# Ledger of designs, part 122: peptides against a protein of PDB entry 6PSE

Target 1, 78 residues: chain A of PDB entry 6PSE
Amino acid sequence: PSEEEEYARLVMEAQPEWLRAEVKRLSHELAETTREKIQAAEYGLAVLEEKHQLKLQFEELEVDYEAIRSEMEQLKEA

## One batch from the design tools (peptide; made by RFdiffusion4, then SolubleMPNN)

Design b2_p25_4_s3 (from b2_p25_4, 8 letters changed)
Fold by OpenDDE base, seed 1:
Structure b2_p25_4_s3 (fold): chain B 78 residues (1-78), chain C 78 residues (1-78), chain A 25 residues (1-25)
Amino acid sequence: as target 1 above (78 residues)
Amino acid sequence: as target 1 above (78 residues)
Amino acid sequence: SLEEELKKKAEENAKKKYEEWLAER
């Protein structure tokens, strides 16, 4: 049998004391995993904000660059 | 009593059938939350990579901008 | 867009990692 089938069998054959302990264990793991999920989401959001700020800076520089490039091209063509 | 205390009481007083159902529920939620955690982490990594690529592009543009700016300044000073 | 492509790739990688996590249990 697969580990999943063995676990299912264990749950079905387990005494209430084991089941209560398993509920406690799973509740704890769920709480921890939920916290970690939130942390990962917060980190992603922070990096996204940094990327956004960098993009704004990049776009500003592109505008300035094209302005100078255009001026330089006009001066060279005259 | 708090919801946590009420839940703890429920677990303590519950019959095996309820406990088995709760183990199943918590196992499912843990699996889903774990998946979501991994997904959030991968999204964060993707954003980091995007930010890194954008930074490289920004730095390249800075070099090009300074080159043109310097050339323009030299031409205007001559 | 690049962002959409990266998100898609990240989702695929996340699914793979989740499957690996499930297999380790």
Scores: peptide ipSAE 0.103, ipTM 0.760, DockQ to the pose 0.851
Fold by OpenDDE base, seed 5:
Structure b2_p25_4_s3 (fold): chain B 78 residues (1-78), chain C 78 residues (1-78), chain A 25 residues (1-25)
Amino acid sequence: as target 1 above (78 residues)
Amino acid sequence: as target 1 above (78 residues)
Amino acid sequence: SLEEELKKKAEENAKKKYEEWLAER
């Protein structure tokens, strides 16, 4: 049997005390995992914002670079 | 009592059939939430990699920009 | 961006699940 089937069998044959403990365990793990999911999402959003700001800076630098490049090219052609 | 205390009381007074159903429910939710957490983490990592690549490009452009700026400054001083 | 929307939805979903979990307890 799969581990899932074995676990299902365990749950089916378990005493109430074990089941209550398992509910407690699962509730705790669910709460923690949910918190971690939120944190991961928040982190992703923060990184995305940082990336966006960096992109704006990059685009500004590109404009400045092209301006200097163009001026330099004009000076070399003269 | 808090909702948590009320739930704890419910679990304590619950019949085995209810407890087994609750274990099943919580197991399912935990599995789903875990998957979603992993997906959120993977997404965050992807954005982080994109940010890293953009930063490398930005730093390269900064080097090129400073090179041209310096050359142009030299030309203006001559 | 699409990416921002996806992240926002993921966060909203996570918050919703957390709130649901709190409400169920």
Scores: peptide ipSAE 0.137, ipTM 0.769, DockQ to the pose 0.158; fails the geometry check
Fold by OpenDDE base, seed 3:
Structure b2_p25_4_s3 (fold): chain B 78 residues (1-78), chain C 78 residues (1-78), chain A 25 residues (1-25)
Amino acid sequence: as target 1 above (78 residues)
Amino acid sequence: as target 1 above (78 residues)
Amino acid sequence: SLEEELKKKAEENAKKKYEEWLAER
């Protein structure tokens, strides 16, 4: 039998005291996992913000680069 | 009474049939929340990789910009 | 970075729990 089948059998044959303890355990694990999920999402959002700021800096540098490139090209053609 | 206190009372007074159903519900929600946590982490890693690639592009543009700036400065001083 | 280390640790923990859940099936 698989561990899942053994667990299912345990739940089916369990007394109310064990079942209440299992509800408490699962509720606690669900709350912890939910907090961890939120934390992972917050980290992702922080990286997205950093990426956005880097993109703005990149675009600003592109503008400055094209300005100098254009000036250099004009000087070479004159 | 708070919702948490009402839920605690429900668990304390519940019959085995309700408790088994609650164990099943919580197990399912825990499995789903765990998958969602993994997905959130994977998404964050994907954004980190995109940020890394953008950083490499930014550094390459900085090198090109400094090369043109240096050439322009030399031409103005000569 | 510290953020990268925290994300890697979170992913490893999540993966471990998921693998444990799968193994029980």
Scores: peptide ipSAE 0.121, ipTM 0.764, DockQ to the pose 0.178
Fold by OpenDDE base, seed 4:
Structure b2_p25_4_s3 (fold): chain B 78 residues (1-78), chain C 78 residues (1-78), chain A 25 residues (1-25)
Amino acid sequence: as target 1 above (78 residues)
Amino acid sequence: as target 1 above (78 residues)
Amino acid sequence: SLEEELKKKAEENAKKKYEEWLAER
């Protein structure tokens, strides 16, 4: 039998005391996992924002670079 | 009473049938939340990698820009 | 580093959101 089937049987045959303990365990794990999920999401958003700012800086530098490159090219051709 | 206290009382007073249903509910929510957490983490890592690549490109452009700027400055001072 | 500061800020914000989520339940 799969672990899932074994667990299902355990739940079906369990006494109330075990079931209450299992509810407590699962609720705790759910709370922790939820916290971790939120943290991961917020971190991802922060990185995304940082990437966006970096992209803007990169684009600004590209403009400046092309301006100087163009000026330099004109001087070399003269 | 807080919702948490009410829930705790419900768990303590609940019949086995309710407890089994609650275990099932919580296990399902835990599975979903776990999946979502993993997805959020994976997305965050992907964005982080993209940011890292962008940073490398930015740094390369900075080097090139400073080289041209320096050359241009030398020409203007001559 | 800026990255570490942003990470810390993100973690703090995440904690606040989690606490708010808990409080609403």
Scores: peptide ipSAE 0.104, ipTM 0.759, DockQ to the pose 0.743; fails the geometry check

Design b2_p25_4_s4 (from b2_p25_4, 12 letters changed)
Fold by OpenDDE base, seed 3:
Structure b2_p25_4_s4 (fold): chain B 78 residues (1-78), chain C 78 residues (1-78), chain A 25 residues (1-25)
Amino acid sequence: as target 1 above (78 residues)
Amino acid sequence: as target 1 above (78 residues)
Amino acid sequence: SLEEELRAQAEARAQAKYEEWLAAR
């Protein structure tokens, strides 16, 4: 039998004390996993903010670069 | 009493049938939340990769900008 | 560094959201 089938049988045959303990275990794991999910999402948002700031800096530099490039081109054509 | 205390009492007083149903519910929620956690982590990694690529482009532009700036400065001082 | 500061900020927000989730249960 698969591990899933074995677990299902265990749950079906379990006494109330085991079932209560399993509810507690699963509740705890769910809480931890939820915290980890939220943390991962927040880290992603932080990186997204960093990327956004970097993009702004990049676009500003592009403007400055094109200005100097254009000035240089004008001087060379004169 | 808090909702947590009420839930704890419910678990303590529950019959095996309810407990088995609760185990099933929590198992399902845990599986779903785990999937969502992984998805959130993958999203964060994708954004991180995008930021890294942008940083490389920014650094390349900085090098090009400094080269032109230096050339322009030399021409103006001559 | 900026990265460290943003990470710390993200962790703080994550903790707050987690606590909110716990309170909503």
Scores: peptide ipSAE 0.123, ipTM 0.765, DockQ to the pose 0.883
Fold by OpenDDE base, seed 4:
Structure b2_p25_4_s4 (fold): chain B 78 residues (1-78), chain C 78 residues (1-78), chain A 25 residues (1-25)
Amino acid sequence: as target 1 above (78 residues)
Amino acid sequence: as target 1 above (78 residues)
Amino acid sequence: SLEEELRAQAEARAQAKYEEWLAAR
């Protein structure tokens, strides 16, 4: 039997005291996992914002680089 | 009484059938939330990696830019 | 990418809902 099947059997055969404890445990884990999910999302969003700012800086530098490259090319051809 | 206190009372007074149903519900929600947490973490890591690659590209461009800038300055001073 | 932005927005909405729920308790 799979762990899932064994767990299901345990739940079916469990006494109320165990079931109450399990509800408490699962509620706690759910709350914790939910918080962690949100924290992970917040972190991802922060990194995304940083990436966006970096992209803007990169694009600006590309423009500046192309400007100098073009100027140098003109000077060398003169 | 807070919702938490009311829920706690409900759990204490609940019949085994309700408790088993609640265990099932919470288990399902925990599994779903866990999956979502992992997904959020994976997305965050993906963005982080993209940011890292972008940073490397940016730094490389900075080096190239400074090289051209320096060469341009030398040519103008000659 | 657009996909990443959409996902981030979705998660941000989830965060806001969670915070609202927490504040209401």
Scores: peptide ipSAE 0.108, ipTM 0.763, DockQ to the pose 0.143
Fold by OpenDDE base, seed 5:
Structure b2_p25_4_s4 (fold): chain B 78 residues (1-78), chain C 78 residues (1-78), chain A 25 residues (1-25)
Amino acid sequence: as target 1 above (78 residues)
Amino acid sequence: as target 1 above (78 residues)
Amino acid sequence: SLEEELRAQAEARAQAKYEEWLAAR
């Protein structure tokens, strides 16, 4: 039997004391996993914001670069 | 009593059938939340990689920009 | 680094949101 089938059997045959303990364990793990999910999401948003700021800086530099490149090209052609 | 206290009382007074159903519910929610956590983490890593690539492109453009700026300055001084 | 600072800030905000979530239960 798979671990899942064994676990299902355990739950089915378990005494109330074990079941209450399992509810407590699962509730704790769910809370912890939820916290971790929120942390991961917040970190992702922070990185996304930093990437956005970097993109703005990159685009500004591209504009400045093209301006200088154009000026240089004009000077060389004149 | 808080919802948490009421829930704790419910768990304490619950019949085995309810407890088994609650274990099943919590197991399902934990699995779902775990999947969502992993997805959030993967998204964060993807954004981080995109930011890293953008940073490399930005630094390359800075080098090219400084090269053209320097050349332009030399031409103006000559 | 800026990234480390942003990460720390994000974690702090996440902790606060988690605490709010806990308090709302």
Scores: peptide ipSAE 0.116, ipTM 0.763, DockQ to the pose 0.735
Fold by OpenDDE base, seed 1:
Structure b2_p25_4_s4 (fold): chain B 78 residues (1-78), chain C 78 residues (1-78), chain A 25 residues (1-25)
Amino acid sequence: as target 1 above (78 residues)
Amino acid sequence: as target 1 above (78 residues)
Amino acid sequence: SLEEELRAQAEARAQAKYEEWLAAR
């Protein structure tokens, strides 16, 4: 039997005291995991925004670079 | 009484059938939330890596840009 | 693209970690 099946059997055969404890445990873990999920999401969003800003800066620099490169190339060809 | 206190009382007074159902519910929610947390974290890491690579590219371009800018400035001053 | 590849890798890793979590229960 899989661990999941064994756990299911345990729950089915458990006494109220164990079940109450399990509810408490799971509730706590859920709360913690939820907090961590939110934190991860917020961090990811922040990084994404930073990346976006960097991309914009990069593209702006590319434009400037190409302008100077082109000018330089023209000067060299003259 | 707070919702938390009410829930606690409910758990304390609950019948085994309700408790088993609650364990099942919480287990499911925990699994889902955990999956979501992991996904969020991994996506954040991916974006972070992308940002890092972009930063490297940006810095390389800055070097190239300054080189051309300097050369151009020297040519103009001559 | 690099971005697409990284996202694909992230998804794969996320799935693997989730499966690992499930197996650890």
Scores: peptide ipSAE 0.115, ipTM 0.762, DockQ to the pose 0.876; fails the geometry check

Design b2_p25_5_s1 (from b2_p25_5, 10 letters changed)
Fold by OpenDDE base, seed 2:
Structure b2_p25_5_s1 (fold): chain B 78 residues (1-78), chain C 78 residues (1-78), chain A 25 residues (1-25)
Amino acid sequence: as target 1 above (78 residues)
Amino acid sequence: as target 1 above (78 residues)
Amino acid sequence: MEELIKKAKEAFPEVELPEWVRVLP
């Protein structure tokens, strides 16, 4: 039998004391996993914000680069 | 009583049938939350990779910008 | 969750927020 089927059988045959303990265990794991999920999402947002700021800086540099390139081209043609 | 205390009392007084259902419910929620956590992490990594690529492009542009700036400075001083 | 998403969209209107942002509370 698969581990999932074996676990299902265990749950079906378990006494109330084990079931209560399992509810407690799962509740704890769910709380921890939920916290981790939120942290992962917050990290993603932070990186997205950093990427956005970098994009703005890149665009500013592009403008400056084109300005200098244009000026240099004018100097060379003169 | 707090919601947590009320839930704890419910678990303590619950029959095996309810407890088994609660184990199933929590297992399902844990699986879903775990999936969502992993998904959030993967998306965070994707954004990080995009940021990294943008950083490389930015650094390349910085090199080109400094080259042109230097050349322009030389042209102006000559 | 909705308020956070709204705030993010207001802060970065040019950025299309990925679907995973919805995992936030």
Scores: peptide ipSAE 0.211, ipTM 0.792, DockQ to the pose 0.055
Fold by OpenDDE base, seed 4:
Structure b2_p25_5_s1 (fold): chain B 78 residues (1-78), chain C 78 residues (1-78), chain A 25 residues (1-25, ends at bonding distance)
Amino acid sequence: as target 1 above (78 residues)
Amino acid sequence: as target 1 above (78 residues)
Amino acid sequence: MEELIKKAKEAFPEVELPEWVRVLP
């Protein structure tokens, strides 16, 4: 039997006191896990924003680099 | 009374059949929320890695840019 | 969730938001 099947049997055979305790436990874990999910998502969003800003900076630097490269090339050809 | 207090009373007064159904419901929600949490974390990590790679590229470009800038400055001063 | 997604799109219109953003409230 799988752990899931064993757990299912336990739930079916459990006394009300155990079931109440299990509801309490699961409620607590659900609340915590929900908070963690939100935190993880918020973190990911923050990193995404940082990445976006870095991308913009990178693109700006590329433009500046190409400008200097082009000027340098012109100077060397003259 | 708060919703939490009302829910607590419901759990305490509930019949075993309701409690078993509630355990099942909470277990399902916990499993889904856990999966979502993990997914969010993994995607956040992926974005972080992308950001890191972009940072490395940016730093390399900065080095190259400074090299050309310096060379350009030397040419203009000579 | 919808408000956060909206804010993200407004702040970064050129960025395609990953699917995991939908896990936000």
Scores: peptide ipSAE 0.212, ipTM 0.793, DockQ to the pose 0.055; fails the geometry check
Fold by OpenDDE base, seed 3:
Structure b2_p25_5_s1 (fold): chain B 78 residues (1-78), chain C 78 residues (1-78), chain A 25 residues (1-25)
Amino acid sequence: as target 1 above (78 residues)
Amino acid sequence: as target 1 above (78 residues)
Amino acid sequence: MEELIKKAKEAFPEVELPEWVRVLP
């Protein structure tokens, strides 16, 4: 039998005391996993903000670069 | 009483049938939340990679910018 | 978190955020 089938059998044959303990265990794991999910999401969003700020800086530098490039090109053509 | 206290009481007073159903519910939610946590982590890593690629492009542009700036500065001083 | 999500969507309008973002408090 698969582990899933064995676990299902255990749940069906378990006494109330075991079932209450399992509810407590699963509730705890769910709470922790939920916290970890939120933290992972917060991290992703923080990186996304950092990427956005970097993109703005990149675009500013690109403008400055094109300004100097254009000035240099004009000086060469004169 | 708080919702937590009420839930705790419910678990303590529940019949095995309810407890088995609760184990099933919590197991399902845990599985889904775990999947979502993994997806959140994968997304965060993808954004981080995009940020890294943008940083490389920014640094390349910065090198090119400083090269032209320096060349123009030298022309002005001559 | 909602403000951060909003800002992220504004910054990257062409990027579809994962479904898990919608379940954040």
Scores: peptide ipSAE 0.210, ipTM 0.794, DockQ to the pose 0.082
Fold by OpenDDE base, seed 5:
Structure b2_p25_5_s1 (fold): chain B 78 residues (1-78), chain C 78 residues (1-78), chain A 25 residues (1-25)
Amino acid sequence: as target 1 above (78 residues)
Amino acid sequence: as target 1 above (78 residues)
Amino acid sequence: MEELIKKAKEAFPEVELPEWVRVLP
């Protein structure tokens, strides 16, 4: 039998005291997992913001680079 | 009374049928939240990799920019 | 994945990464 089927049988045959304990356990795990989900999302958001700022800096440098490259090309052609 | 205290009272006074349904509900929510946690973590790691690649590109452009800037400065001083 | 985990630690040196990060595919 699969662990899922065995667990389902356990839940069906369980006494109220076990069921209350299981509700408590699952509630705790859900709270912890929710916290971890939020933390992971916050990490992703922070990195995304950093990436966005870096992209802006990159685009600014790219504009400056092309300006200097063009000016230097003109100076070399003179 | 807080919602948490009311919920705790409900769990204590609940019949086995309600408790089994609550175990099922919490198990489902835990599974979904776990999936979402993993998804959020995977997304964060993907964004980190993208940021890293962008950083490498930025640093390469910065080196090239400084080289051209220096060369242009030398040409203007001549 | 090990490299990504390393990068994550470098990106957030002030924060200890959760244990579940190591089990990511």
Scores: peptide ipSAE 0.210, ipTM 0.803, DockQ to the pose 0.068

Design b2_p25_5_s2 (from b2_p25_5, 9 letters changed)
Fold by OpenDDE base, seed 3:
Formats: structure tokens, C-alpha cells, sequence
Structure b2_p25_5_s2 (fold): chain B 78 residues (1-78), chain C 78 residues (1-78), chain A 25 residues (1-25)
């Protein structure tokens, strides 16, 4: 039998005391996993904001670069 | 009483059938939340890699910009 | 920045886990 089938049988045959303990265990793991999910999401959002700021700086530099490139081209053609 | 205290009382007084249903519910929510946590982590890592690539492009543009700026300065001082 | 990427990968080892480990019964 698969581990899933064995676990299902255990739940079906378990006494109330074991079931209450399992509810407590699963509740704790769910709370912890939820906290970790939120933390991962917050980290991703922070990196996204940093990427956005970097993109703005990149676009500003591109504008400045094209301005100097154009000025240089004009001087060379004169 | 708080919602947490009420839930704790419910678990203590519940029949085996309710407890088995609660184990099933919590197991399902844990599996789903775990999947969401992994997805959030993968997303954050993808954004971090994109940020890294953008940083490399920015640094390359800075080098090119300084090269043209220096050439322009030399021409103006001659 | 490469160091930051490596630290992030270590912080989220589940990203590298095989699919069969990531799926809970």
C-alpha cells in the first residue's frame, strides 16, 4: 500500500486522542507554512521594488547616453 | 471567549467523525499553502535573476557612457 | 549580487526539491 493509503487507514482507525493531537499538529504546521509563504511573498515584493528602481535609473542613463551620442555625432559631421 | 478558545473547546468536545473531517480539511489546506509558498519562492527567485541581468546591462551602459563622456571632454579641451 | 542569489536559493531550498517531494499527500 502507498504511504497515502496507510495514512488514510491510520486516520480511519485512530482514537479521539490521536485525532486531537493530529489536528493540533496540522494546525501548527499550517500556521508555520502560512508565515513562510507570507515571508516569501514579502521578499519577492521587495526585490521587485528594487528592480523597478534600477529600471528607472537605467532608463535615465539611456536618455543621457543618447544625448551625448547625438552631440558627438553632430560634432563629427560638422 | 476568543475565537481561538472557542475552536480549542470544539476540538476537545468533538466526536471522532468531526475530528477525521478536520484532519482531512487541515491536510488539504496545508498541501495548498505549501504549494503557494513554493510558488512565491520561485517567483521571488525569478525576479531576483531579472534584477541581476538588469544590473549587468546597467553596468555595461555605464562603461559605454563614461567612454563617450571622456572622448567628448578630450575633444572640447583640444 | 551573485552572493545574494546564492543566499536566496539556500533560504528557499524547496525550489530545488523534486516534484514528488513538493507534493504533500
Amino acid sequence: as target 1 above (78 residues)
Amino acid sequence: as target 1 above (78 residues)
Amino acid sequence: MEKLIEEAKKAFPEVELPEHVRVLP
Scores: peptide ipSAE 0.063, ipTM 0.792, DockQ to the pose 0.077
Fold by OpenDDE base, seed 2:
Structure b2_p25_5_s2 (fold): chain B 78 residues (1-78), chain C 78 residues (1-78), chain A 25 residues (1-25)
Amino acid sequence: as target 1 above (78 residues)
Amino acid sequence: as target 1 above (78 residues)
Amino acid sequence: MEKLIEEAKKAFPEVELPEHVRVLP
């Protein structure tokens, strides 16, 4: 049987003491995993904001670059 | 009592049928939360890679910009 | 990009998430 089937059988055959312990274990793991999910989400958002700021800087530099390129072209042709 | 204390009392007083249902519920929530955590991590990684590529493009443009700026300065001083 | 940030905040409501998920120590 699969691990899932074996676990399901264990849960079905388990005594209340084991079941209570399993509830506590799962509750703890859920809390930890939830915290990790939030941390991952916060990190992703932070990186996204950093990327956004970088994109703005890149666009500003593109404008400045084209301005200088155009001026230089004019100087070379004059 | 706090929600935690009330929940703890419920778990202590619960019959096996309720406990099995709670194990099933928590297992499901843990699986979903785990998937969401992975999704958040994958998203963060994708954005990080995009930011890295953008940074490389920005650095290339900075080099080109400084080259043109320097050339223009030379043209103006000659 | 701003839209993407808003979508991310919507997808991962960090501040609101604890209200919908029971977290016990």
Scores: peptide ipSAE 0.079, ipTM 0.802, DockQ to the pose 0.115
Fold by OpenDDE base, seed 4:
Structure b2_p25_5_s2 (fold): chain B 78 residues (1-78), chain C 78 residues (1-78), chain A 25 residues (1-25)
Amino acid sequence: as target 1 above (78 residues)
Amino acid sequence: as target 1 above (78 residues)
Amino acid sequence: MEKLIEEAKKAFPEVELPEHVRVLP
């Protein structure tokens, strides 16, 4: 039998006291997992914003670089 | 009474049939929330890696830019 | 940056990243 099948059987045969404890356990785990999910989402958003800012800086530098590169190339060709 | 207090009372007074149903419900929600947490984490990590790669590219470009800038400045001073 | 990645991986050990960065839905 799989662990899932065994667990299902346990739930079916369990006394109310065990069931209440299991509800409490699951509620706690759900709350924690939910918090962790939210934290992960918030973290991802923060990193995304940082990445966006970095992208803007990169593009700005790229423009400046290409300008100097082009000027330098023109001077070398003269 | 708070919703939490009312829920706690419900759990204490509930019949086994309700408790079993609640265990099933919570188990399902926990599984879904866990999946969502993992997805959020994966997304965050992906963005972080992208940011890291972008940072490396930025730093490389910055080095190249400073090199050309310095060379150009030297040429102008001569 | 690398330390941040390692920290994130420790926080979410269940997450396996692909070899190449991809946009996740």
Scores: peptide ipSAE 0.069, ipTM 0.795, DockQ to the pose 0.049
Fold by OpenDDE base, seed 1:
Structure b2_p25_5_s2 (fold): chain B 78 residues (1-78), chain C 78 residues (1-78), chain A 25 residues (1-25)
Amino acid sequence: as target 1 above (78 residues)
Amino acid sequence: as target 1 above (78 residues)
Amino acid sequence: MEKLIEEAKKAFPEVELPEHVRVLP
């Protein structure tokens, strides 16, 4: 039997006291996991925003670089 | 009474059938939330790695840019 | 930046948690 099947059987045969304890346990774990999920999402968003800003800066620098490179190339060809 | 207190009372007074259903519900929600947490974490890490690579590229470009800028400045001062 | 990645991995061990977290379908 899979762990899931065994757990299901346990739940089916469990006494109210065990079931109440399990509800409490699961509720706690759900709350914690939810908090962690939110934290992970917020972190991911923050990094994404930082990456976006960096990309913009990179593209600006590329423009400036190409301008100077082109000017330099023209000077060397003259 | 707070919702938490009311829920706690419900759990205390609940029949086994309700408790089993609640265990099932909470288990399902926990599984889903866990999956979502993991997905969020993986996404955040992926973006972080991409940001890192972009930062390296940016710094390389800065070096190249400063080299050309300096050379150009020297040529203009001569 | 590498340190930040390592810190993030430590802060979010969830990527490896599937090995330790019991998830029932």
Scores: peptide ipSAE 0.068, ipTM 0.796, DockQ to the pose 0.096

